# Peptides against a protein of PDB entry 5VVV: the designs that were tried, part 14

Target 1, 276 residues: chain A of PDB entry 5VVV
Amino acid sequence: FLCGVVEGFYGRPWVMEQRKELFRRLQKWELNTYLYAPKDDYKHRMFWREMYSVEEAEQLMTLISAAREYEIEFIYAISPGLDITFSNPKEVSTLKRKLDQVSQFGCRSFALLFDDIDHNMCAADKEVFSSFAHAQVSITNEIYQYLGEPETFLFCPTEYCGTFCYPNVSQSPYLRTVGEKLLPGIEVLWTGPKVVSKEIPVESIEEVSKIIKRAPVIWDNIHANDYDQKRLFLGPYKGRSTELIPRLKGVLTNPNCEFEANYVAIHTLATWYKSN
Target 2, 276 residues: chain A of PDB entry 5VVV as posed
Amino acid sequence: FLCGVVEGFYGRPWVMEQRKELFRRLQKWELNTYLYAPKDDYKHRMFWREMYSVEEAEQLMTLISAAREYEIEFIYAISPGLDITFSNPKEVSTLKRKLDQVSQFGCRSFALLFDNIDHNMCAADKEVFSSFAHAQVSITNEIYQYLGEPETFLFCPTEYCGTFCYPNVSQSPYLRTVGEKLLPGIEVLWTGPKVVSKEIPVESIEEVSKIIKRAPVIWDNIHANDYDQKRLFLGPYKGRSTELIPRLKGVLTNPNCEFEANYVAIHTLATWYKSN

## One batch from the design tools (peptide; made by RFdiffusion4, then SolubleMPNN)

Design b1_p9_3_s2 (from b1_p9_3 with Y2L E4V)
Fold by OpenDDE base, seed 5:
Structure b1_p9_3_s2 (fold): chain B 276 residues (1-276), chain A 9 residues (1-9)
Amino acid sequence: as target 1 above (276 residues)
Amino acid sequence: SLPVPIPPE
């Protein structure tokens, strides 16, 4: 069971010292996972093709080493979906080289994120792939196999919540393709019925699990505040029955952008997790 | 602020 934090918000990423402090807190609270997915890290998303500099490499190696010191699984995410051409072998090779670099930093766990992108393929991809889901699954499976089938590999679908599914979760052709064609060792990220789910009913997890043919990892936006910088979400982790735990592969909270605001959010997630 | 595709509550 993956339990911890995703740094997955838009806005100023946490500094390396905050991330190290996070790992210490995660260990102390018996949490085990950190997903590196800061939307405004240029080399994560907007400039995903760009290799890390020597200085950035040293920082990432230090961060990955710190995660290991605190027994936290460090998952490196990349979001190529803004401008990748899935059918272009050069793009696939560029993605492979980027993940090879991160693997050289000592990273062993990875994620491909296709959240917050247009649902339309380019003309070249339409000639090769029957749908956007087929294109995403193809590259994800290829990368997963290329990396030697790492123990933890995550996929974030473009339809990552109930409200983004067309016509709905159980009938989505996109999620059906993901469930049928995504390799079984790849985990699927899900935010619940909404992007920010006030509640995640057990029945909603049973519904999505059926179509994706696996238990999801919850990307939990309950404490996310990037969409409203005037608000801080200081309340406890709530609206999630402990009956979800045996029906999930994990829970990663995407909390407030302000690192200092997240004590209650993360601590109460840990209490929730340990209550089962 | 960068546009966040998360709808405001």
Scores: peptide ipSAE 0.057, ipTM 0.795, DockQ to the pose 0.477
Fold by OpenDDE base, seed 3:
Structure b1_p9_3_s2 (fold): chain B 276 residues (1-276), chain A 9 residues (1-9)
Amino acid sequence: as target 1 above (276 residues)
Amino acid sequence: SLPVPIPPE
C-alpha cells in the first residue's frame, strides 16, 4: 500500500530542504511514499524533453538519496502529454533517455502523467492509434518494459476522476481501453468522483476498479489549494472511510502549496491509514 | 500561471 504525499500542484514547487523535511515527517508518521510531480517544474512538464543539467542532476541525486535514507519510496513523474507525438519514435526515444538519466540518479520508481491535457490527438497519431487511450497505453507499456518493469510504476489517466469520464465512469471507452490494455503491473491514479472530492464513497472505488481492472492509487486533492489562492485547508483528512484501504493500492495526498500548512493534512492521513 | 484545472469548491 502506497501512502504519503504527491507534490502535484501548480505554482511554486517546494525547495529541496522542504522535500527533505517532508521525508523526515513521512518516516516519523510511518508513511512510505513521495511522488515528485510539481506541475511548474519546467523539465517535468513544459520542457519534459530537456535533460537535467549537472547542477540539477546533483540536486535530484541528493534528493533521491535523502528519500532512501528516510525509507521513503521516491517516485519520479513526468508529464509529456502537452506536446508529445505518441506515434513518433524520436519522441519515445527522447522520453526513454530522460528516464534513463533519472534512473542513473538512483531512482527506481516512475510515473507517466496524462492529466490536464487536451483529448485531441494530432493527425499523425490519429493514423496510428484508434484512440487517445490506445496512444497513451502504448507508450506507457513500452516505457514500463524498457525500464525493466519496475516494482512501482504509475499512470495518471486523462479521465482521472468521475466528472471527467465520458459518458460516465462505468461506460467510459477511454477507461475501458486503459483497463484492458495497460499492463497489469502498472498502477492507475484516481482523484475520486471529482478533481477535489469532498467524499470518496466505497461504491465509487468499486465502480472505477471494475473498469480499470485493478485497485487505484488515490491522488487525493482534499487539501489542494492551487486552484484558489484564498483557500487554505487546515482541516483533517476526512470523507474517506477506512473501508477504502483494502480496496486501494494507495493514497497520496496532494496538499496545500504552502509547505508549512500541511502538518494536519499529512498527520491525519497517517492516522487514518494506521486505523485499519 | 498555468490555468489550474482544479475547480474551486
Scores: peptide ipSAE 0.036, ipTM 0.740, DockQ to the pose 0.545
Fold by OpenDDE base, seed 1:
Structure b1_p9_3_s2 (fold): chain B 276 residues (1-276), chain A 9 residues (1-9)
Amino acid sequence: as target 1 above (276 residues)
Amino acid sequence: SLPVPIPPE
């Protein structure tokens, strides 16, 4: 069971010292996972093709080593979906080289994220792939196999919550293709019925699990504030029955952008997880 | 367009 934090918000990424402090807190609270997915990290999303500099490489190696010191699984995410051409072998090769670099930093766990992108393929991809889901699954499977089938590999669908599913969760052709074609060793991220789910009913997890043919990892936006940084979400982790735990592969909270605001959010997630 | 934070629905 993956339990911890995803740094998955828009806005200023956390500094390396905040991330190290996070790992110390995660270990202390018996949490085990950190997903590196800061939307405004240029080499994560907007400039995903760009290799890390020597200085950035040293920082990432140090961060990954710190995660290992605190027994935290460091998952490196990349979000190529803004402008990748899935059918272009040069784009696939560029993605492979970027993940090879990160693997050399000592990273062993990875994620491909296709959240918050247009649902339309370019003309070249339409000639090769039957749907957007087929394109995403094809590259994800290829990368997963290329990396030697890492123990932890995550996929974030474009339809990552109930409200984004067309026509709905149980009938989504997109999620059906993901469930049927995504290799079984790849985990699927999900935010619940909504982007920010006030509640995640057990029945809603059973519904999505059926179509994706696996238990999801919850990307939990309950404490996310990137959509309204004038608000801080300081309340406890709530609206999730402990009956979800046996029906999930994990829970990663995407908390407030302000690192210092997240003590209650993360601590109460840990209490919830240990209460099962 | 640049991606923006998605508001809760």
Scores: peptide ipSAE 0.060, ipTM 0.799, DockQ to the pose 0.893
Fold by OpenDDE base, seed 4:
Structure b1_p9_3_s2 (fold): chain B 276 residues (1-276), chain A 9 residues (1-9)
Amino acid sequence: as target 1 above (276 residues)
Amino acid sequence: SLPVPIPPE
């Protein structure tokens, strides 16, 4: 069971010292996972093709080493979906080389994120792939196999919540393709019925699990505040029954952008997790 | 502008 934090918000990423402090807190609270997915990390999303500099490499190596020191699984995410041509072997090779670099930093766990992108494929991809889901699954499976089928590999679908599913969760052709064709060792991220789910009913997890043919990892936006810079979500982790735990592969909270605001959010997630 | 999570109505 993956339980911890995703740094998955838009806005200023946390500094390396905050991330190390996070790992210390995660260990202390018996949490086990950190997903590196800061949307405004230029080499994570907008410039995903760009290799890390020597200085950036040293920082990431130090961060990954710190996660290991605190027994926290460091998952490196990349979001190529803004401008990748899925059918172009050069793009696939570029993604491989980027993840090879991160593997050299000592990273062993990875994520491909296709959240917050348009559903439209370019003309070249339409000639090769039957749908957007087919394109995403193809590259995800290829990368997963290329990396030697790492123990933890995550996929974030473009339809990552109930409200983004067309026509709905149970009938989504996109999620059906993901469920049928995504390799079984790849985990699927999900935010619940909404992008920010006030509640995640058990029935909603049973519904999505059926179509994706696996238990999801919750990307939990309950404490996310990147959509409203004037709000801080300081309340407890709530609206999730402990009955979800045996029905999930994990829970990763995407909390407030302000690192200092997240004590209650993360601590109460840990209490929730240990209450089962 | 980059998208952000949409709060529940």
Scores: peptide ipSAE 0.057, ipTM 0.794, DockQ to the pose 0.700

Design b1_p9_3_s3 (from b1_p9_3, 3 letters changed)
Fold by OpenDDE base, seed 4:
Structure b1_p9_3_s3 (fold): chain B 276 residues (1-276), chain A 9 residues (1-9)
Amino acid sequence: as target 1 above (276 residues)
Amino acid sequence: ALPVPIPPE
């Protein structure tokens, strides 16, 4: 069971010292996972093709080493979906080289994120792939196999919540393709019925699990505030029955952008997790 | 502003 934090918000990423402090807190609270997915990290999303500099490499190596020191699984995410041509072998090779570099930093767990992108493929991809889901699954499977089938590999679908599913969760052709064609060792991220789910009913997890043919990892936006920087979500982790735990592969909370605001959010997630 | 797909409540 993956339980911890995703740094998955838009806005200023956390500094390396905040991330190290996070790892210390995660260990202390018996949580086990950190997903590196800051939307405004240039080489994560907008410039995903660009290799890390020597200085950036040193920082990431130090961060990954710190995660290991605190027995926290460090998952490196990349979001190529803004401008990748899925059918172009050069794009696939560029993605491989980027993840090879991160593997050299000592990273062993990875994620491919296709959240918050347009559903339209370019003309070249439409000639090769029958749908957007087929293109995403193809590259995800290829990368997963190329990396030697790492123990933890995550996929974030473009339809990552109930409200983004067309026509709905159980009938989505996109999620059906993901469920049928995504390799079984790849985990699927999900935010619940909504992007920010006040509640995640057990029945909603059973519904999505059936179509994706696996238990999801919850990307939990309950404490996310990147959509309203004037608000801080300081309340406890709530609206999730502990009956979800045996029906999930994990829960990763995407909390407030302000690192200092997240004590209650993360601590109450840990209490929830240990209560089952 | 980057399109945060999260509607403000």
Scores: peptide ipSAE 0.060, ipTM 0.802, DockQ to the pose 0.528
Fold by OpenDDE base, seed 1:
Structure b1_p9_3_s3 (fold): chain B 276 residues (1-276), chain A 9 residues (1-9)
Amino acid sequence: as target 1 above (276 residues)
Amino acid sequence: ALPVPIPPE
């Protein structure tokens, strides 16, 4: 069971010392996972093709080593979906080289994220792939196999919550393609019925699990504030029955952008997880 | 493509 934090918000990424402090807190609270997915990290999303500099490489190696020191699984995410051409072998090779570099930093767990992108393929991809889901699954499977089938590999769908599913969760052709064609060792991220789910009913997890043919990992936006930085979500982790735990592969909370605001959010997630 | 922000509750 993956339980911890995703740094998955828009806005200023956390500094390396905040991430190290996070790992110390995660270990202390018996949490086990950190997903590196800061939307405004340039080489994660907007400039995903760009290799890390020597200085950035040293920082990432140090961060990955710190995660290992605190027994936290470091998952490196990349979000190529803004402008990747899935049918172009050069784009696929560029993605491979980027993940090879991160593998050399000692990273062993990875994520491909296709959240918050346009649902339309370019003309070249439409000639090769039957749908956007087929394109995403093809590259994800290829990368997963290329990396030697890592123990932890995550996929974030473009339809990552109930409200984004067309026509709905159980009938989505997109999620059906993901469920049927995504390799079984790849985990699927999900935010619940909404992007910010006040509640995640057990029945809603059973519905999505059926179509994706696996238990999801919850990307939990309950404490996310990137959509309204005038608000801080300081309340406890709530609206999730502990009956979800045996029906999930994990829970990763995407909390407030302000690192210092997240004590209650993360601590109460840990209490929830240990109460089962 | 432009990012889709998380909508408020």
Scores: peptide ipSAE 0.062, ipTM 0.797, DockQ to the pose 0.714
Fold by OpenDDE base, seed 5:
Structure b1_p9_3_s3 (fold): chain B 276 residues (1-276), chain A 9 residues (1-9)
Amino acid sequence: as target 1 above (276 residues)
Amino acid sequence: ALPVPIPPE
């Protein structure tokens, strides 16, 4: 069971010292996972093709080493979906080289994120792939196999919540393709019925699990404030029955952008997890 | 800051 934090918000990323402090807190609270997915890391998303500099490499190696010191699984995410051409072998090779670089930093766990992108394929991809889901699954499976089938590999679908599914969760052709064709060792991220789910009913997890043919990892936006930085979400982790735990592969909270605001959010997630 | 594609509450 993956339980911890995703740094997955838009806005100013946390500094390395905040991330190290996070790992210390995660260990202390018996949490086990950190997903590196800051949307405004240029080399994560907008410039995903660009290799890390020597200085950035040293920082990431230090961060990955710190995660290991605190027994936290460090998952490196990349979001190529803004401008990748899935059918272009050069793009696939560029993605492979980027993940090879991160593997050299000592990273062993990875994620491919296709959240918050246009649902339309380019003309070249339409000639090769039957749908956008087929294109995403193809590259994800290829990368997963290329990396030697890592123990933890995550996929974030473009339809990552109930409100983004067409016509709905159980009938989505996109999620059906993901469930049928995504390799079974790849985990699927999900935010619940909404992007920010006030509640995640057990029945909603049973519905999505059926179509994706696996238990999801919750990317939990309950404490996310990147959409309204005038608000701080200081309340407890709530609206999630502990009956979800045996029906999930994990829970990663995407909390407030302000690192200092997240004590209650993360601590109460830990209490929730340990209550089962 | 990039616009967050979170639908308004």
Scores: peptide ipSAE 0.059, ipTM 0.800, DockQ to the pose 0.426
Fold by OpenDDE base, seed 3:
Structure b1_p9_3_s3 (fold): chain B 276 residues (1-276), chain A 9 residues (1-9)
Amino acid sequence: as target 1 above (276 residues)
Amino acid sequence: ALPVPIPPE
């Protein structure tokens, strides 16, 4: 069971010292996972093709080593979906080389994120792939196999919540393709009925699990505030029955952008997880 | 501001 934090918000990423402090807190609270997915990290999303510099490489190696020191699984995410051409072998090769570099930093766990992108494929991809889901699954499976089938590999769907599913969760052709064709060793991220789910009912997890043919990892935006600069959610982790735990592969909270505001968010997640 | 897809509550 993956339990911890995703740094998955838009806005200023956390500094390396905040991330190391996070790992110390995660260990102390018996949480086990950190997903590196800061949307405004240039080489994560907008410039995903660009290799890390020597200085950036040293920082990432130090961060990954710190995660290992605190027994925290460091998952490196990349979000190529803004401008990748799925049918172009050069794009696939570029993604492979980027993940090879991160693997050389000592990273062993990875994620491909296709959240917050346009659903329209380019003309070249439409000639090769039957749907957007087929294109995403193809590259994700190829990368997963290329990396030697790492123990932890995550996929974030474009339809990552109930409100983004067309026509709905149980009938989504996109999620059906993901469930049927994504390799079984790849985990699927999900935010619940909404992007920010006030509640995640057990029945909603049973519904999505049926179509994706696996238990999801919850990307939990309950404490996210990147969408409203006036919001600071300091309340406890709530609206999730502990009956979800045996029905999930994990829970990763995407908390407030302000690192110092997240004590209650992360601590109450840890209490919730240990209550099962 | 990058459009955060998270709708305001």
Scores: peptide ipSAE 0.042, ipTM 0.756, DockQ to the pose 0.561

Design b1_p9_3_s4 (from b1_p9_3, 4 letters changed)
Fold by OpenDDE base, seed 4:
Structure b1_p9_3_s4 (fold): chain B 276 residues (1-276), chain A 9 residues (1-9)
Amino acid sequence: as target 1 above (276 residues)
Amino acid sequence: ALPKPIAPE
């Protein structure tokens, strides 16, 4: 069971010292996972093709080593979906080289994220792939196999919540393709019925699990505030029955952008997790 | 890209 934090918000990423402090807190609270997915990290999303500099490499190596020191699984995410051509072998090779570099930093767990992108493929991709889901699954499977089938590999779908599913969760052709064709060792991220789910009913997890043919990892936006910088979500982790735990592969909370605001959010997630 | 399309509560 993956339980911890995803740094998955838009806005200023956390500094390395905050991330190290996070790892210390996660260990202390018996949580086990950190997903590196800061949307405004340039080489994560907008410039995903660009290799890390020597200085950036040193920082990431140090961060990954710190995660290991605190027995926290460090998952490196990349979001190529803004401008990748899925059918172009050069794009695939560029993605491989980027993840090879991160592997050299000592990273062993990875994620491919296709959230918050347009559903339209370019003309070249339409000639090769039957749908957007087919294109995403193809590259995800290829990368997963190329990396030697790492123990933890995550996929974030474009339809990552109930409200984004067309026509709905159980009938989504996109999620059906993901469920049928994504390799079984790849985990699927999900935010619940909504982007920010006030509640995540057990029935909603059973519904999505059926179509994706696996238990999801919850990307939990309950404490996310990147959509309203004037608000801080300081309340406890709630609206999730502990009956979800045996029906999930994990829960990763995407909390407030302000690192200092997240004590209650993360601590109460830990209490929830340990209560089962 | 824009932030996630979330209606604030």
Scores: peptide ipSAE 0.077, ipTM 0.821, DockQ to the pose 0.563
Fold by OpenDDE base, seed 1:
Structure b1_p9_3_s4 (fold): chain B 276 residues (1-276), chain A 9 residues (1-9)
Amino acid sequence: as target 1 above (276 residues)
Amino acid sequence: ALPKPIAPE
């Protein structure tokens, strides 16, 4: 069971010392996972093709080593979906080289994220792939196999919550393609019925699990504030029955952008997880 | 495409 934090918000990424402090807190609270997915980190999303500099490499190696020191699984995410051409072998090779570099930093767990992108393929991709889901699954499977089938590999769908599913969760052709064609060792991220789910009913997890043919990992936006930075979400982790735990592969909370605001959010997630 | 930021629904 993956339980911890995803740094997955828009806005200023956390600094390396905040991430190290996070790992110390995660270990202390008996949580086990950190997903590196800061939307405004340039080489994660907008400039995903760009290799890390020597200085950035040293920082990432140090961060990954710190995660290992605190027995936290470090998952490196990349979000190529803004402008990747899935059918172009050069794009696929560029993605492979980027993940090879991160592998050399000692990273062993990875994620491909296709959240918050346009649902339309370019003309070249339409000639090769039957749908957007087929394109995403193809590259994800290829990368997963290329990396030697890492123990932890995550996929974030474009339809990552109930409200984004067309026509709905149980009938989505997109999620059906993901469920049927995504390799079984790849985990699927999900935010619940909504982007920011006040509640995640057990029945809603059973519904999505059926179509994706696996238990999801919850990307939990309950404490996310990137959509309204005038608000801080300081309340406890709530609206999730502990009956979800045996029906999930994990829970990763995407908390407030302000690192210092997240004590209650993360601590109460840990209490929830240990109460089962 | 422009990113779609997380929003309450």
Scores: peptide ipSAE 0.075, ipTM 0.818, DockQ to the pose 0.787
Fold by OpenDDE base, seed 3:
Structure b1_p9_3_s4 (fold): chain B 276 residues (1-276), chain A 9 residues (1-9)
Amino acid sequence: as target 1 above (276 residues)
Amino acid sequence: ALPKPIAPE
């Protein structure tokens, strides 16, 4: 069971010292996972093709080593979906080289994120792939196999919540393709009925699990505030029955952008997880 | 920036 934090918000990423402090807190609270997915990290999303510099490489190696020191699984995410051409072998090779570099930093766990992108494929991809889901699954499976089938590999769908599913969760052709064709060793991220789910009912997890043919990892936006910088969510982790735990592969909270605001959010997640 | 369409509650 993956339990911890995703740094998955828009806005200023956390600094390396905040991330190391996070790992210390995660260990102390018996949480086990950190997903590196800061949307405004240039080489994560907008410039995903660009290799890390020597200085950036040293920082990432130090961060990954710190995660290992605190027994936290460091998952490196990349979000190529803004401008990748799925049918172009050069794009696939560029993604492979980027993940090879991160693997050389000592990273062993990875994620491909296709959240918050346009659903329209380019003309070249439409000639090769039957749907957007087919294109995403193809590259994700290829990368997963290329990396030697790492123990932890995550996929974030474009339809990552109930409100984004067309026509709905149980009938989504996109999620059906993901469930049927995504390799079984790849985990699927999900935010619940909404992007910010006030509640995640057990029945809603049973519904999505059926179509994706696996238990999801919850990307939990309950404490996310990147959509309204005037708000701080200081309340406890709530609206999730502990009956979800045996029905999930994990829970990763995507908390407030302000690192210092997240004590209650992360601590109450840890209490919730240990209550089962 | 495509904000996460986190609808303000």
Scores: peptide ipSAE 0.064, ipTM 0.793, DockQ to the pose 0.575
Fold by OpenDDE base, seed 2:
Structure b1_p9_3_s4 (fold): chain B 276 residues (1-276), chain A 9 residues (1-9)
Amino acid sequence: as target 1 above (276 residues)
Amino acid sequence: ALPKPIAPE
């Protein structure tokens, strides 16, 4: 069971010292996972093709080593979906080289994120793939196999919550393709009924699990505040029955952008997790 | 389309 934090918000990413402090807190609270997915980190998303510099590499190696020191699984995410051509072997090779570099930093767990992108393929991809889901699954499976089928590999769908599913969760051709064609060892991220879900009912998890043919990892935006920088979400982790735990592969909370605001958010997630 | 920030729904 993956339980911890996804740094998945828009806005200024956390600094390395904040991330190290996070790992210390996660360990103390018996949480086990950090997903590196900061939307405005240049080489994560907008410039995903760009290799890390020597200085950036040293920082990431240090960060990954710190995660290991605190027994936190460091999952490196990349979001190539803004401008990748899925059918172009050079793009696939570029993605492979980027993840090879991160593997050299000591990273063993990875994620491919296709959230917050246009639900359309370019003309070249339309000639090769039957749908956007087929394109995403193809590259995800190829990368997963290329990396030697790492123990933890995550996929974030473009339809990552109920409101983004067309026509709905249970009938989504996109999610059906993901469920049928994504290799079984790849985990699927899910956010619940909405982008910010006040509640995640058990029935909603049963519904999505059926179509994706696996228990999801929750990307939980309950404490996310990137959409309103004037608000801090200081309340407890709530609106999630502990009956979800046996039906999930994990829960990763995407909390407030302000690192210092997240004590209650993360601590109460830990309490929730341990209450099962 | 441009990426969308997370927003409440």
Scores: peptide ipSAE 0.074, ipTM 0.817, DockQ to the pose 0.736

